# Ledger of designs, part 46: peptides against a protein of PDB entry 5IXI

Target 1, 141 residues: chain A of PDB entry 5IXI
Amino acid sequence: TPLLDASSLEYLFAQGQYDLVKCLAPIRDPKTEQDGHDIENECLGMAVLAISHYAMMKKMQLPELPKDISYKRYIPETLNKSIRQRNLLTRMRINNVFKDFLKEFNNKTICDSSVSTHDLKVKYLATLETLTKHYGAEIFE

## One batch from the design tools (peptide; aimed at target 1 Q34 R93)

Design b2_p29_1_s1 (made by RFdiffusion4, then SolubleMPNN; from b2_p29_1, 13 letters changed)
Fold by OpenDDE base, seed 4:
Structure b2_p29_1_s1 (fold): chain B 141 residues (1-141), chain A 29 residues (1-29)
Amino acid sequence: as target 1 above (141 residues)
Amino acid sequence: SFFEKLKEEEYKFLKEEKEKEKELEKLLE
């Protein structure tokens, strides 16, 4: 396992976000319907991690973040397109659940300081490795 | 919702893993 210093983690985290969103690191194929839902939930979780990391870096709680903050810019573009094709009620549900969790997660991470930005980056990259087809195979070996 | 519950568990897991890491570091001091 390679030693990743802070600078390396920061780089990989940024690059990982880009690769995920731009589908350069495509998410794995679902094996079942439930697996597909799990993948989507993981992607939404990745958005939470990314946003929370941003908030922590800027030392801002959710109320201080832009009011229109959403998962849309932090999930794979393909998934974003898929979600936008779903009916209004479904989209509202997703948005509400996401926002509720984001609020709670943000409050806990920033207020409690029990989870650092370092932890978020590690979790993000680890999840990215599992979530995508081939990304990060050598990073966490 | 399922998502909310899942992500809450993820958060708890992350916190617990960090605590375990601290315990391990303490043992290696």
Scores: peptide ipSAE 0.067, ipTM 0.542, DockQ to the pose 0.052
OpenDDE base, seeds 1, 2, 3, 5: peptide ipSAE 0.023, 0.023, 0.026, 0.024; ipTM 0.470, 0.467, 0.473, 0.462

Design b2_p29_1_s2 (made by RFdiffusion4, then SolubleMPNN; from b2_p29_1, 15 letters changed)
Fold by OpenDDE base, seed 2:
Structure b2_p29_1_s2 (fold): chain B 141 residues (1-141), chain A 29 residues (1-29)
Amino acid sequence: as target 1 above (141 residues)
Amino acid sequence: SFWEKLRKESYEELKKLKEEEKKKLEEEL
């Protein structure tokens, strides 16, 4: 893999978030129903990474995060639309799982300071490469 | 589940990445 300096990594991370949300880097096609669920969960994981990075950059602790923080702006628009069409109970479940995971993740990243914003960007981009169809083919070789 | 996997792997991977970077830094010194 090519060496990415801090500035390049910052740019790629920002662009990668935009590409994922706007579906410019489309998520991979599911091979099975279970794979579809895994892809959705991976997208939600990406939202956790992005939000956690934001929180760390702003030096916000979990209690300082908006109570209505949501994955809606951090996942592919297509997936967001799909989730919005699901029944209320399903949406509530997704929200609860997401919030719980976000809380747990931030406890280990922000509170424990064991993970840096740099690490989050690398993980985000690496995951983006595997999650999407063609992203990162040249960047992460 | 993916969440359980992410919970376990993400922390370990990030930790490994940090250790690798630390090692590289030490090698450069």
Scores: peptide ipSAE 0.171, ipTM 0.617, DockQ to the pose 0.117
OpenDDE base, seeds 1, 3, 4, 5: peptide ipSAE 0.086, 0.061, 0.156, 0.124; ipTM 0.512, 0.469, 0.563, 0.525

Design b2_p29_1_s3 (made by RFdiffusion4, then SolubleMPNN; from b2_p29_1, 17 letters changed)
Fold by OpenDDE base, seed 5:
Structure b2_p29_1_s3 (fold): chain B 141 residues (1-141), chain A 29 residues (1-29)
Amino acid sequence: as target 1 above (141 residues)
Amino acid sequence: SFWEELKKKSFEELEKLKELEKKLEELLK
């Protein structure tokens, strides 16, 4: 991805989140069953980035976030629907993994490695480009 | 475990990207 000024990056980050969740930038088709699982994991990772960015912008520590913080509002709606159709144990596992990832990301990456909101936006947009079918074509091609 | 490796790689990717961007900014000064 090319270097962008702060205002452009902020706009693209906000729009990218909207497009991902609303499936305006649909996620790519899985090549295999394992690839499908990897895509879901990437989407959950995108949720971690978005939540972490939100927390940093609001000057909130991770423990100050709601105990029921979840990925549900930060992943594609189609994926969210799919997850909700899975059995209770599977959903519990996903929730636990997500919470653990969020905690670990905050502790090891944000707190210990001086990751900024700028870095999170760059990572988010870079991942979005590879995760979705068409995103970036009008901007980065 | 699978999840630990996934987390590790994700963190590493973020750090590498951060470092790369910082280097690019320095080169453009």
Scores: peptide ipSAE 0.023, ipTM 0.535, DockQ to the pose 0.085
OpenDDE base, seeds 1, 2, 3, 4: peptide ipSAE 0.020, 0.021, 0.021, 0.020; ipTM 0.562, 0.576, 0.548, 0.562; seeds 2, 3 fail the geometry check

Design b2_p29_1_s4 (made by RFdiffusion4, then SolubleMPNN; from b2_p29_1, 12 letters changed)
Fold by OpenDDE base, seed 4:
Structure b2_p29_1_s4 (fold): chain B 141 residues (1-141), chain A 29 residues (1-29)
Amino acid sequence: as target 1 above (141 residues)
Amino acid sequence: SFFEELKKKSYEELLEEKKKEEELKKLLE
């Protein structure tokens, strides 16, 4: 992939988050039921990346993050609506798994500092390209 | 969970990529 300067990367990362959540960059159509689950998991992963990036930028660990921080603001709105329509137990499971991983990932990224904010942005954008239908074609071509 | 496994792998991949990049940089120095 082409080398992007810090400013461009920051812009693309911010715009990518917006496009994903607002469904301006719609997620790709699932090929199978399992693929659909994978897509959802990737979206949740995107949320982890975004939140972790935020936490790192603010130099805050997970307990210091706002209480309203959740995947709901960091996944496609369509997916969020879909999840809300699922039964309570399923939603609880998703929430718990997400929170657990976010905690773990937060520890590894902030505490260990093995991953930089730059790495998170790159991973986010790379995943965004594969996750969405046509997004990033001009950038990653 | 499946999600945790996937994302753990993703994290590991990031670390591996960083290691490879560092090795490549050393090789190119």
Scores: peptide ipSAE 0.036, ipTM 0.520, DockQ to the pose 0.085
OpenDDE base, seeds 1, 2, 3, 5: peptide ipSAE 0.023, 0.026, 0.026, 0.026; ipTM 0.551, 0.579, 0.476, 0.525

Design b2_p29_2 (made by RFdiffusion4)
Pose (drawn by RFdiffusion4):
Formats: sequence, C-alpha cells, structure tokens
Structure b2_p29_2 (pose): chain A 132 residues (1-60, 70-141), chain P 29 residues (1-29)
Amino acid sequence: TPLLDASSLEYLFAQGQYDLVKCLAPIRDPKTEQDGHDIENECLGMAVLAISHYAMMKKMSYKRYIPETLNKSIRQRNLLTRMRINNVFKDFLKEFNNKTICDSSVSTHDLKVKYLATLETLTKHYGAEIFE
Amino acid sequence: EEERFERFNETWEELLEKYAKKYHEALTS
C-alpha cells in the first residue's frame, strides 16, 4: 500500500516543479566542475520531464522549467554556448518523447515519480525542515 | 508499475550520461 494517492502525487509534482524553479529546493553544490556540469545536464533532463508530462497530459523553451539560478548562470555565457544548450535540450526532448516514452513505456505516473525521486538527490535536504 | 519504473530509470540514467557528455562538450569546445 503506497503513501500517496494520485491527487497528492499530482499536487506534489506541481509543488516539486515550483520548488525546483523558484529554488526552494536548491540544487546541491558541485563536488567538481564536471559534477556541476552534470547537475546542469540533470536540470535540462528535469525540464524535459516536466514538458513531456505536460504534453502527455494534454494529449499532444527549457528556461521556465529549471532553477532560476542556473538560468541566470546560463544567461551569463556567450551566445554560441546558449545556442548549444538549446540544441542539447531540444535533442534530449526529442529523443525522450520519440523513443524513451515508447520503449520504456513511460507513463505520467512514472514520470512524476522519477521527477520527485530525482529531486530527492538533485537538491539539498528535500522534504526536510532545518531550524537554526 | 515498479518493474516499468526500474526500466525507465535505467534508461533515464543512460540518457543522462549520454547528454552529460554532449553538454560538457558544448561548454568546453
């Protein structure tokens, strides 16, 4: 018997997206530059998940689906790199919706689950309350 | 549902690894 029902899961998914974007669920600190880039890449993956879920739900840019801090960080880079980030994101989104959804038979439930499960490891102290 | 998620999760990790390389190269080239 699971903890959450569909309603709570949908709400938690929406809240999780809100927390990730507004940085109430701050992304974890990088151990290395490479780890940092990997974190940014996961964030692009999270944006792909959010958009894919939205499109899946209605039976059909990454900027509004990543933490604002990374957005401000990306906005500081040269134009070619930004075009590159856009191309990588588009490839990720296309490959995910064209292949992975079908191959791995990804439902909306699995998607929300992976998203939140990824929040548990992508962000600092998710679901915890720290008092000073 | 658990088995489906496990397969998806594995595929997802593989994609992350694939796109991490592409993203790194996009930042460093």

Design b2_p29_2_s1 (made by RFdiffusion4, then SolubleMPNN; from b2_p29_2, 15 letters changed)
Fold by OpenDDE base, seed 2:
Structure b2_p29_2_s1 (fold): chain B 141 residues (1-141), chain A 29 residues (1-29)
Amino acid sequence: as target 1 above (141 residues)
Amino acid sequence: SEARYEKFSKKYEELHKKYSEKYIKALTE
């Protein structure tokens, strides 16, 4: 497939986020319990990418983002509901893991001036393709 | 550039792997 131009990439990125969150592009079925956890963490990674992209677009540094920034609106709704049903301690730990992930991602990648919103979009869509059942094959194949 | 993106992508994957382990610990502790 041909390389995506900026406008196409912008559209696909926006649509991809919507499809992931609304479960229109459902995440793949786990093969094992461990795989299930990996999938969930992949979703958190998607949130990291999406939030980082948002921050870059708004020209905001991570410390300038709300301290209560959350993955909740950036992951599949089904997963969000699942996490909400877990006990408080687990939810707190998940939140800490996510915040640390976001922070370290920012420090090690986003703070690098060479990383662009374009890179984040590509990585998001590429990861989305691997994370979901039948999504995105036509984008990169 | 392709090389730049690959470097970025690799860093993300490494972090993802790291935090996958942390996520598992968060769920199992």
Scores: peptide ipSAE 0.669, ipTM 0.942, DockQ to the pose 0.754
OpenDDE base, seeds 1, 3, 4, 5: peptide ipSAE 0.667, 0.668, 0.667, 0.666; ipTM 0.942, 0.942, 0.942, 0.941

Design b2_p29_2_s2 (made by RFdiffusion4, then SolubleMPNN; from b2_p29_2, 17 letters changed)
Fold by OpenDDE base, seed 2:
Structure b2_p29_2_s2 (fold): chain B 141 residues (1-141), chain A 29 residues (1-29)
Amino acid sequence: as target 1 above (141 residues)
Amino acid sequence: SEERLKKFEKEFKKLQKKYSEKYKKALTE
């Protein structure tokens, strides 16, 4: 269970997003190539959480989001650069995977579990702790 | 509350796993 009050949680959520994108909280080293791909997908998951939180805070539905909504601003800059270096077809497929991920999360997962913005922040920070090398401040018990 | 959060975490983990496979497929096709 989280040990933070609402204001502290809000602060850490914002800071965590910044730290992830700016690589101040670097993602962990992959153990294998497949693990590396899992890490990349987890980063996409972080983008899904962040965007969904934004939409929920703005009381926006998924169709109201810009058509060009992307993971690019919500994943580590290093990963973003890496993806941009991949061929066009691969990048297109990655984008499709992300969009489907975002869609399914918002159209099913959020509804099925009655997810709140609080839940999204908690999940984001919890995932950040496991995804990065040594991020954490004993936030959760 | 706590039970609901655990349900969410379980569902998200399942979703993450699903799209991990899709992501890997996207990289190999």
Scores: peptide ipSAE 0.712, ipTM 0.952, DockQ to the pose 0.840
OpenDDE base, seeds 1, 3, 4, 5: peptide ipSAE 0.705, 0.706, 0.706, 0.705; ipTM 0.950, 0.951, 0.951, 0.950

Design b2_p29_2_s3 (made by RFdiffusion4, then SolubleMPNN; from b2_p29_2, 17 letters changed)
Fold by OpenDDE base, seed 4:
Structure b2_p29_2_s3 (fold): chain B 141 residues (1-141), chain A 29 residues (1-29)
Amino acid sequence: as target 1 above (141 residues)
Amino acid sequence: SSERLARFEKAFEEMHKKYSEKFTKALTD
């Protein structure tokens, strides 16, 4: 569990999202091609967490999310640019997989009262620490 | 509680693993 109060956790979560997207907390360098894919997958997972957190905070159901909701503004800008450079078929596949991921996860987070926004923030920040070069808050016991 | 959080994290990791495999496949097909 976090060693922070709710207010501090909220701040760090918001700041962490900003730092990740703006590459102020740059993601670590991949060691292999597979490592690069793993990093990308972690970022996409974080996007799911962030969007789901947003949905829960706004008390909106999955059908209420915009149809064009995307990972694009929830991942590092550098990674977004990289994905945009890939061929259309690959981008379409990524989008489809992400939509399925988001749908399944949102059904379990929004519809399951056992999952809280607190849980999402904790998991997001923990993932952020493992993913980035220099970010490390060590806020968890 | 720490137990509740651990259960959530485990569930998320299992789902993330499933879709990570799908993402990787999307990149390599």
Scores: peptide ipSAE 0.617, ipTM 0.927, DockQ to the pose 0.636
OpenDDE base, seeds 1, 2, 3, 5: peptide ipSAE 0.617, 0.615, 0.613, 0.613; ipTM 0.927, 0.927, 0.926, 0.926

Design b2_p29_2_s4 (made by RFdiffusion4, then SolubleMPNN; from b2_p29_2, 14 letters changed)
Fold by OpenDDE base, seed 1:
Formats: sequence, C-alpha cells, structure tokens
Structure b2_p29_2_s4 (fold): chain B 141 residues (1-141), chain A 29 residues (1-29)
Amino acid sequence: as target 1 above (141 residues)
Amino acid sequence: SEERLARFTKAYEELHKKYSEKYIKALTE
C-alpha cells in the first residue's frame, strides 16, 4: 500500500467529509440510547474538526469566524434532519453546546498553534472510521 | 510528529468527553 502523502491525505479528508455528510458512509447504529447520544456528539465533534480545519486553511482565527457558524453542513444529513425535528429549546441547547465546544477546542488547541491541519485530518479520518458502519481507512504516519 | 498527534488526540478525547456530557444534559434536561 502506498504511503499516505499530503495529497492522498487531503483527498481522503475531503472525500471523508463528503461521505459523512451525504451519508454515503452511514453512521453506526447505536447500541443504547446513551450510545446514540455519544454518536451524535461525535458528529458534532467532526463538525468542530472540519470547521477548525477550514479556518486554519483560510488563516482565520476564532473571532473571525462567522457568528452564524453552524454544524449543519458538517454533520450527516440524517442527523441534521433529526435535530431539526427536535423542539426549539433542545435545538438551542445543542447549538450552544456546539459553539462552546468549537470555542474551547479552538482556544486550547488551534489558537496556540499546537495542532496542525495534518493532525485534524488524521483525527477526522480516524474518528470517521469508528463512527461509521463500514468505512475503512488506513492512516500511515 | 506522532508524539504531538498523540497529545492532541488525548486532549481532544478529554474535551470530547466533557462536551459529550454537556450534550447529554442538553438533550435530557
């Protein structure tokens, strides 16, 4: 198997995002209700990773991110649909949790330059592998 | 480096765990 060079990793990362959002790599079935919540939070984490990667690529800091930044384009469409069906208060709380998650992630890992875009891609793909049913990816360092 | 990635992974997992709990509360309260 060829080594994952920068170009290959970039390709896999882009494809992985597409597959996750479009549900071509469907998320795994929850074993319990708690597991279901964990899966959903994992998806929000994936959104945090993806957005942070985007921001880093655009050389944007957290204060420069749009105030209306949302997880909606970065999570599975099925989950997005599910969240939209929940009551307003729940949706607001989810949004707050996400925004706080994103903020703290950026403050602790991105803003201090302790994390690279490479790290984000690797973590994204690694999480994608465990989060989805059949998605298989081998990451070489 | 792999060491850096490992540190990042650990930090992310700890943060993810923190917000997993917050997410659960957001859904259940």
Scores: peptide ipSAE 0.593, ipTM 0.923, DockQ to the pose 0.742
OpenDDE base, seeds 2, 3, 4, 5: peptide ipSAE 0.593, 0.590, 0.590, 0.589; ipTM 0.923, 0.922, 0.922, 0.922

Design b2_p29_3 (made by RFdiffusion4)
Pose (drawn by RFdiffusion4):
Structure b2_p29_3 (pose): chain A 132 residues (1-60, 70-141), chain P 29 residues (1-29)
Amino acid sequence: TPLLDASSLEYLFAQGQYDLVKCLAPIRDPKTEQDGHDIENECLGMAVLAISHYAMMKKMSYKRYIPETLNKSIRQRNLLTRMRINNVFKDFLKEFNNKTICDSSVSTHDLKVKYLATLETLTKHYGAEIFE
Amino acid sequence: DERLNKVLEDIDNFFEDMSEKNQEELEEE
């Protein structure tokens, strides 16, 4: 018997997206430059998941689906790199919706679950309350 | 539970493979 029902799961998914974007769920610190880039790439993956879920729900830019801090960080890079980030994101999104949804038979439930499960590891102290 | 775990891993692998390809292209540049 699971902890959450569909309603709580949908609400938690929406809250999780809110936390990730508004940085109430701050992304974890990088161990290395490479780890940092990997974190940014995961964030692009999270944006793909959020958009894919939205499109799936209605039966049909990454900027509004990533932490604002990374957005400000990306906005500081040269234009070619930004075009590059856009292309990589588009490729992710296309490859995910064209192949992975079908191949791995990804439902909206699995998607929300992976999103939140990813929040548990992508962000600092998710679901915890720290008092000073 | 087994199916869900597999799907989550598949999604992870997908994004990890794409991230590795992106890193390789950046190194070439």

Design b2_p29_3_s1 (made by RFdiffusion4, then SolubleMPNN; from b2_p29_3, 14 letters changed)
Fold by OpenDDE base, seed 4:
Structure b2_p29_3_s1 (fold): chain B 141 residues (1-141), chain A 29 residues (1-29)
Amino acid sequence: as target 1 above (141 residues)
Amino acid sequence: SSRLEKILQDIDNFFKEHAKKVEEELKKE
C-alpha cells in the first residue's frame, strides 16, 4: 500500500466521510437485490467505523456519546432518505440492530484489541473505494 | 504491514458475522 503520512490520512478520511454522506462520492449501483442489501450493510458498517473513530478521538466510551449520534449522519443521504421512508417498526429495528452492532464492534474490536484510529481510517477509505462508483482511484493496495 | 492486514481482516470478519442481522432488518419493510 502507498505510504500516507498522518496528516494526509486524516485529511482523506475527513474528506471521504463528507463525500460519502453528501453523495459526492455516490455509492455504486446494485447489480442485484442482494447486492443492494450488501451495499446498505456496508454503509452501516461505514457508520460504525466513523462513530468508533470519533469516540476514540474524543476518548469517550459509547455510553458517553450523545444520543443523537446515529447512523443517520454517517451514511449517504440517499440511503438515509430511503430508510426514513420505511415504516416505523422497521426503522426502530434497524436502529436497534445498529446500536447493538456498534456496541459489539467497540467492545470486541476497539476495546479488546489493538485497533487504532489509524486502522479505522485505513479501513474506512479502503471500503469507500469499493463502495462508491469512482472514488479515490486506488489509494490503498 | 502484516499487523495492519490482520487488523483489517479481523474487522472484515466481524462485519461479515454481523451483516446478516442488519440484512434481515433491512429486508423488513
Scores: peptide ipSAE 0.303, ipTM 0.816, DockQ to the pose 0.464
OpenDDE base, seeds 1, 2, 3, 5: peptide ipSAE 0.294, 0.297, 0.297, 0.301; ipTM 0.810, 0.813, 0.812, 0.814

Design b2_p29_3_s2 (made by RFdiffusion4, then SolubleMPNN; from b2_p29_3, 17 letters changed)
Fold by OpenDDE base, seed 3:
Structure b2_p29_3_s2 (fold): chain B 141 residues (1-141), chain A 29 residues (1-29)
Amino acid sequence: as target 1 above (141 residues)
Amino acid sequence: SAELQQKIQDIDDFFKEHNKKVKEELEKE
């Protein structure tokens, strides 16, 4: 397939984020309990990508981000509701692990500059194709 | 490109390693 130009990639990335969060591109059904956990972790990974992209575009590091930054606005609304139904200890553990995840990834993207915003958009869209039921854009070969 | 594919693979490996840590943390009693 032909390579996407910068404008097309920017548009698809923005639309993909909206579709994932609003469940317009619903996540695939889990085949097992472990598969369900893998899907949730993939969604949290998508949040890390989206937040890191946002931070890079604003030329901000994690300490400069708003204190209310969380995965909540960057994952499917259905998953967010599911997490909120879990007990306090589990939610605290998820938050702590996510913060550590975001911090370590921030070092690789902003601090080390080994990953660009372009790379993040490509990874996001590629994961979106395998994570959701009907997205199948076949953008990359 | 090969460079882009390698960067994507590096991100995948990073996420995979972190997912192991998530599992270990959530299984603690």
Scores: peptide ipSAE 0.332, ipTM 0.810, DockQ to the pose 0.592
OpenDDE base, seeds 1, 2, 4, 5: peptide ipSAE 0.332, 0.330, 0.322, 0.331; ipTM 0.811, 0.811, 0.804, 0.811

Design b2_p29_3_s3 (made by RFdiffusion4, then SolubleMPNN; from b2_p29_3, 19 letters changed)
Fold by OpenDDE base, seed 5:
Structure b2_p29_3_s3 (fold): chain B 141 residues (1-141), chain A 29 residues (1-29)
Amino acid sequence: as target 1 above (141 residues)
Amino acid sequence: SSELEKKIKDIDDFFKKHAKEEKEKREKE
């Protein structure tokens, strides 16, 4: 398999984001309740990766991001609808979890390491392959 | 959440590992 150039990677990353959110690449079925929770966390992680990539591309720091930044636009629409149906405490917990995740990722990973937008795309696409049902194209060696 | 903390650690370790490997690769070239 030929190595992906920057242009190809950019295209696949954009397409992957669209496919995940629009459920064109549906997330895998949970095997257990705990697995379902893990899948949701993975989706939140995907949101963190996407937001961090956006911020880096725009040369924005985390404090410069809107305070109302949310995972809602970056997770599968089906999951978003599911979360909206949950009770207030659960929604508050998820929101707090996401905010903490985003903060920690940016502080510990983005700031303290040499992570690039390229790396974020790779991680995003690699996770997408395992998170979704049929997204099995061998993108990376 | 301890579970999410583990996840973020895994991601962090992933990026740090690969960043280090790429740096070493560049240094050897």
Scores: peptide ipSAE 0.153, ipTM 0.652, DockQ to the pose 0.075
OpenDDE base, seeds 1, 2, 3, 4: peptide ipSAE 0.131, 0.118, 0.132, 0.116; ipTM 0.671, 0.628, 0.639, 0.645; seeds 2, 3, 4 fail the geometry check

Design b2_p29_3_s4 (made by RFdiffusion4, then SolubleMPNN; from b2_p29_3, 14 letters changed)
Fold by OpenDDE base, seed 4:
Structure b2_p29_3_s4 (fold): chain B 141 residues (1-141), chain A 29 residues (1-29)
Amino acid sequence: as target 1 above (141 residues)
Amino acid sequence: SSRLQKVIKEIDDFFKEHNEKVKKELEEE
């Protein structure tokens, strides 16, 4: 993996978030139904990373996070549209699972001082490369 | 660095564990 300076990594991370949400870096096509579920879970994981990074940058504690925090702004727009088409019970389940996911991850990142915003950016970009069709080949290859 | 690799692995393991837990919970509903 190439060594990126802080400024370059910050730029790539910001651009990567934009590209994922706006589908400029489209997510890969699922090979199976289970693969489709895995892709959705990875997208939700990307939302957790992005939100946690934001919280860390703002030095926000867990109780300071909004109670109705949502994944909607941090996942591909195509996936967001897909979720909106699902029934209310399913959407409620997704929201509850996501909130628990975010809470547990933030507990880990707050309790584990070894995790930095730098680490989250690297993980985000690395996952973006595998999650999307053609993004990031020049960065990690 | 070895530190970075360790942290990334810990995050990967956490995500994997979470996804497996969710899968079990959904199957038990």
Scores: peptide ipSAE 0.506, ipTM 0.872, DockQ to the pose 0.582
OpenDDE base, seeds 1, 2, 3, 5: peptide ipSAE 0.486, 0.489, 0.507, 0.503; ipTM 0.868, 0.870, 0.871, 0.871; seeds 3, 5 fail the geometry check

Design b2_p29_4 (made by RFdiffusion4)
Pose (drawn by RFdiffusion4):
Structure b2_p29_4 (pose): chain A 132 residues (1-60, 70-141), chain P 29 residues (1-29)
Amino acid sequence: TPLLDASSLEYLFAQGQYDLVKCLAPIRDPKTEQDGHDIENECLGMAVLAISHYAMMKKMSYKRYIPETLNKSIRQRNLLTRMRINNVFKDFLKEFNNKTICDSSVSTHDLKVKYLATLETLTKHYGAEIFE
Amino acid sequence: SMNEPADALPLPNSKTKQEFMDSFFNEWP
């Protein structure tokens, strides 16, 4: 018997997206520059998941689906790199919706679950309350 | 395109788009 029902899961998914974007769920610190880039790439993956779920739900830019801090960080880079980030994101989104949804038979439930499960490891102290 | 780096600022051990797809999108709880 699971902890959450569909309603709580949907609400938690929406809250999780809110936390990730507004940085109430701050992304974890990088161990290395490589790890940092990997974290940015996971954030693009998270944006792909959020958009894919939205499109799936209604039966059908990454900027509004990533932490604002990374957005401000990306806005500081040269134009070619930003075009590159856009292309990489588009490729991820296309590949995910055209292949992975079908191949791995990804439902909306699995998607929300991966999203939140990813928040547990992508962000600092998710679901915890720290008092000073 | 899936063999290009997933990292817009690639480092020596950066993954390709396909490698990222395999590790991030094709692995599920």

Design b2_p29_4_s1 (made by RFdiffusion4, then SolubleMPNN; from b2_p29_4, 13 letters changed)
Fold by OpenDDE base, seed 3:
Structure b2_p29_4_s1 (fold): chain B 141 residues (1-141), chain A 29 residues (1-29)
Amino acid sequence: as target 1 above (141 residues)
Amino acid sequence: SLSDSADPLPLPNSRTIQEFIDEYFRVLP
């Protein structure tokens, strides 16, 4: 990918989050059922990246974040609506796996300082490019 | 088309969080 300066990266990261959540950059159409699962999984991964970035910027660890923090505000609105329509057991599974993963991810990133905020932004934007239909083509071509 | 069989979050076959992190960030462009 092309090298981006810090200011450009910060702007694109902020705008990318908004575009993904508001479905202004719609996620790509699944080619198969498994592809659909992969897309949803990537969206949940994007939420982990966004939340971890927020925590790192505020010099906060996971316990300092609101207890009700979840993927809901960090994934496409269409996906959030879809998840809310699924049965209770499925929703519980998604919530629990997400919380556990977020905790462990933060232990390896925030606590160990293994990953920087720069790395998170790059990964977020790179994933956004592959996840959405036509977003960021001019940046990562 | 939607199924609950797949685990949420990417790289479901990763055995550890460290393996996930290594693989997840290794493929960065």
Scores: peptide ipSAE 0.109, ipTM 0.685, DockQ to the pose 0.186
OpenDDE base, seeds 1, 2, 4, 5: peptide ipSAE 0.118, 0.112, 0.113, 0.122; ipTM 0.687, 0.703, 0.693, 0.694; seeds 1, 2, 4, 5 fail the geometry check

Design b2_p29_4_s2 (made by RFdiffusion4, then SolubleMPNN; from b2_p29_4, 11 letters changed)
Fold by OpenDDE base, seed 2:
Structure b2_p29_4_s2 (fold): chain B 141 residues (1-141), chain A 29 residues (1-29)
Amino acid sequence: as target 1 above (141 residues)
Amino acid sequence: SLNEPADPEPLPNSLTIQEFIDKYFKVLP
């Protein structure tokens, strides 16, 4: 990974989040049904990274986050629309599993201070490059 | 396009979460 100054990394991370959510950096096309599921899981993972970063920056523990915290604002809008079209029980399951995932991730990484905000930004951008069709920066290749 | 006929499941358990952690924080640069 090339050395990026803090300001540059912060900018790229912010822009990367915006590009992913607004589909300016569209996610890659699935090759199979399972690949589609994997892509969705990766998007949910990106949401975990983004929310965790937010919590760390605000010096908040996950229980202190707003009750309505959700993946919805942290995944591609196209995927969000797709999930909204699924039945209520499925959506409830996704929400519950995501919340559990977020908590577990926080317990394993954030609470142990094994992951910094810097690490989250780097991992987010690295994943973004692999997840999207052509994220032109290729910063980490 | 993620318009699949079947509803995909998110990461289901701690084991999968660990795999995710390994993928994102150990394998990736």
Scores: peptide ipSAE 0.169, ipTM 0.654, DockQ to the pose 0.186
OpenDDE base, seeds 1, 3, 4, 5: peptide ipSAE 0.151, 0.111, 0.116, 0.137; ipTM 0.639, 0.555, 0.561, 0.633; seed 1 fails the geometry check

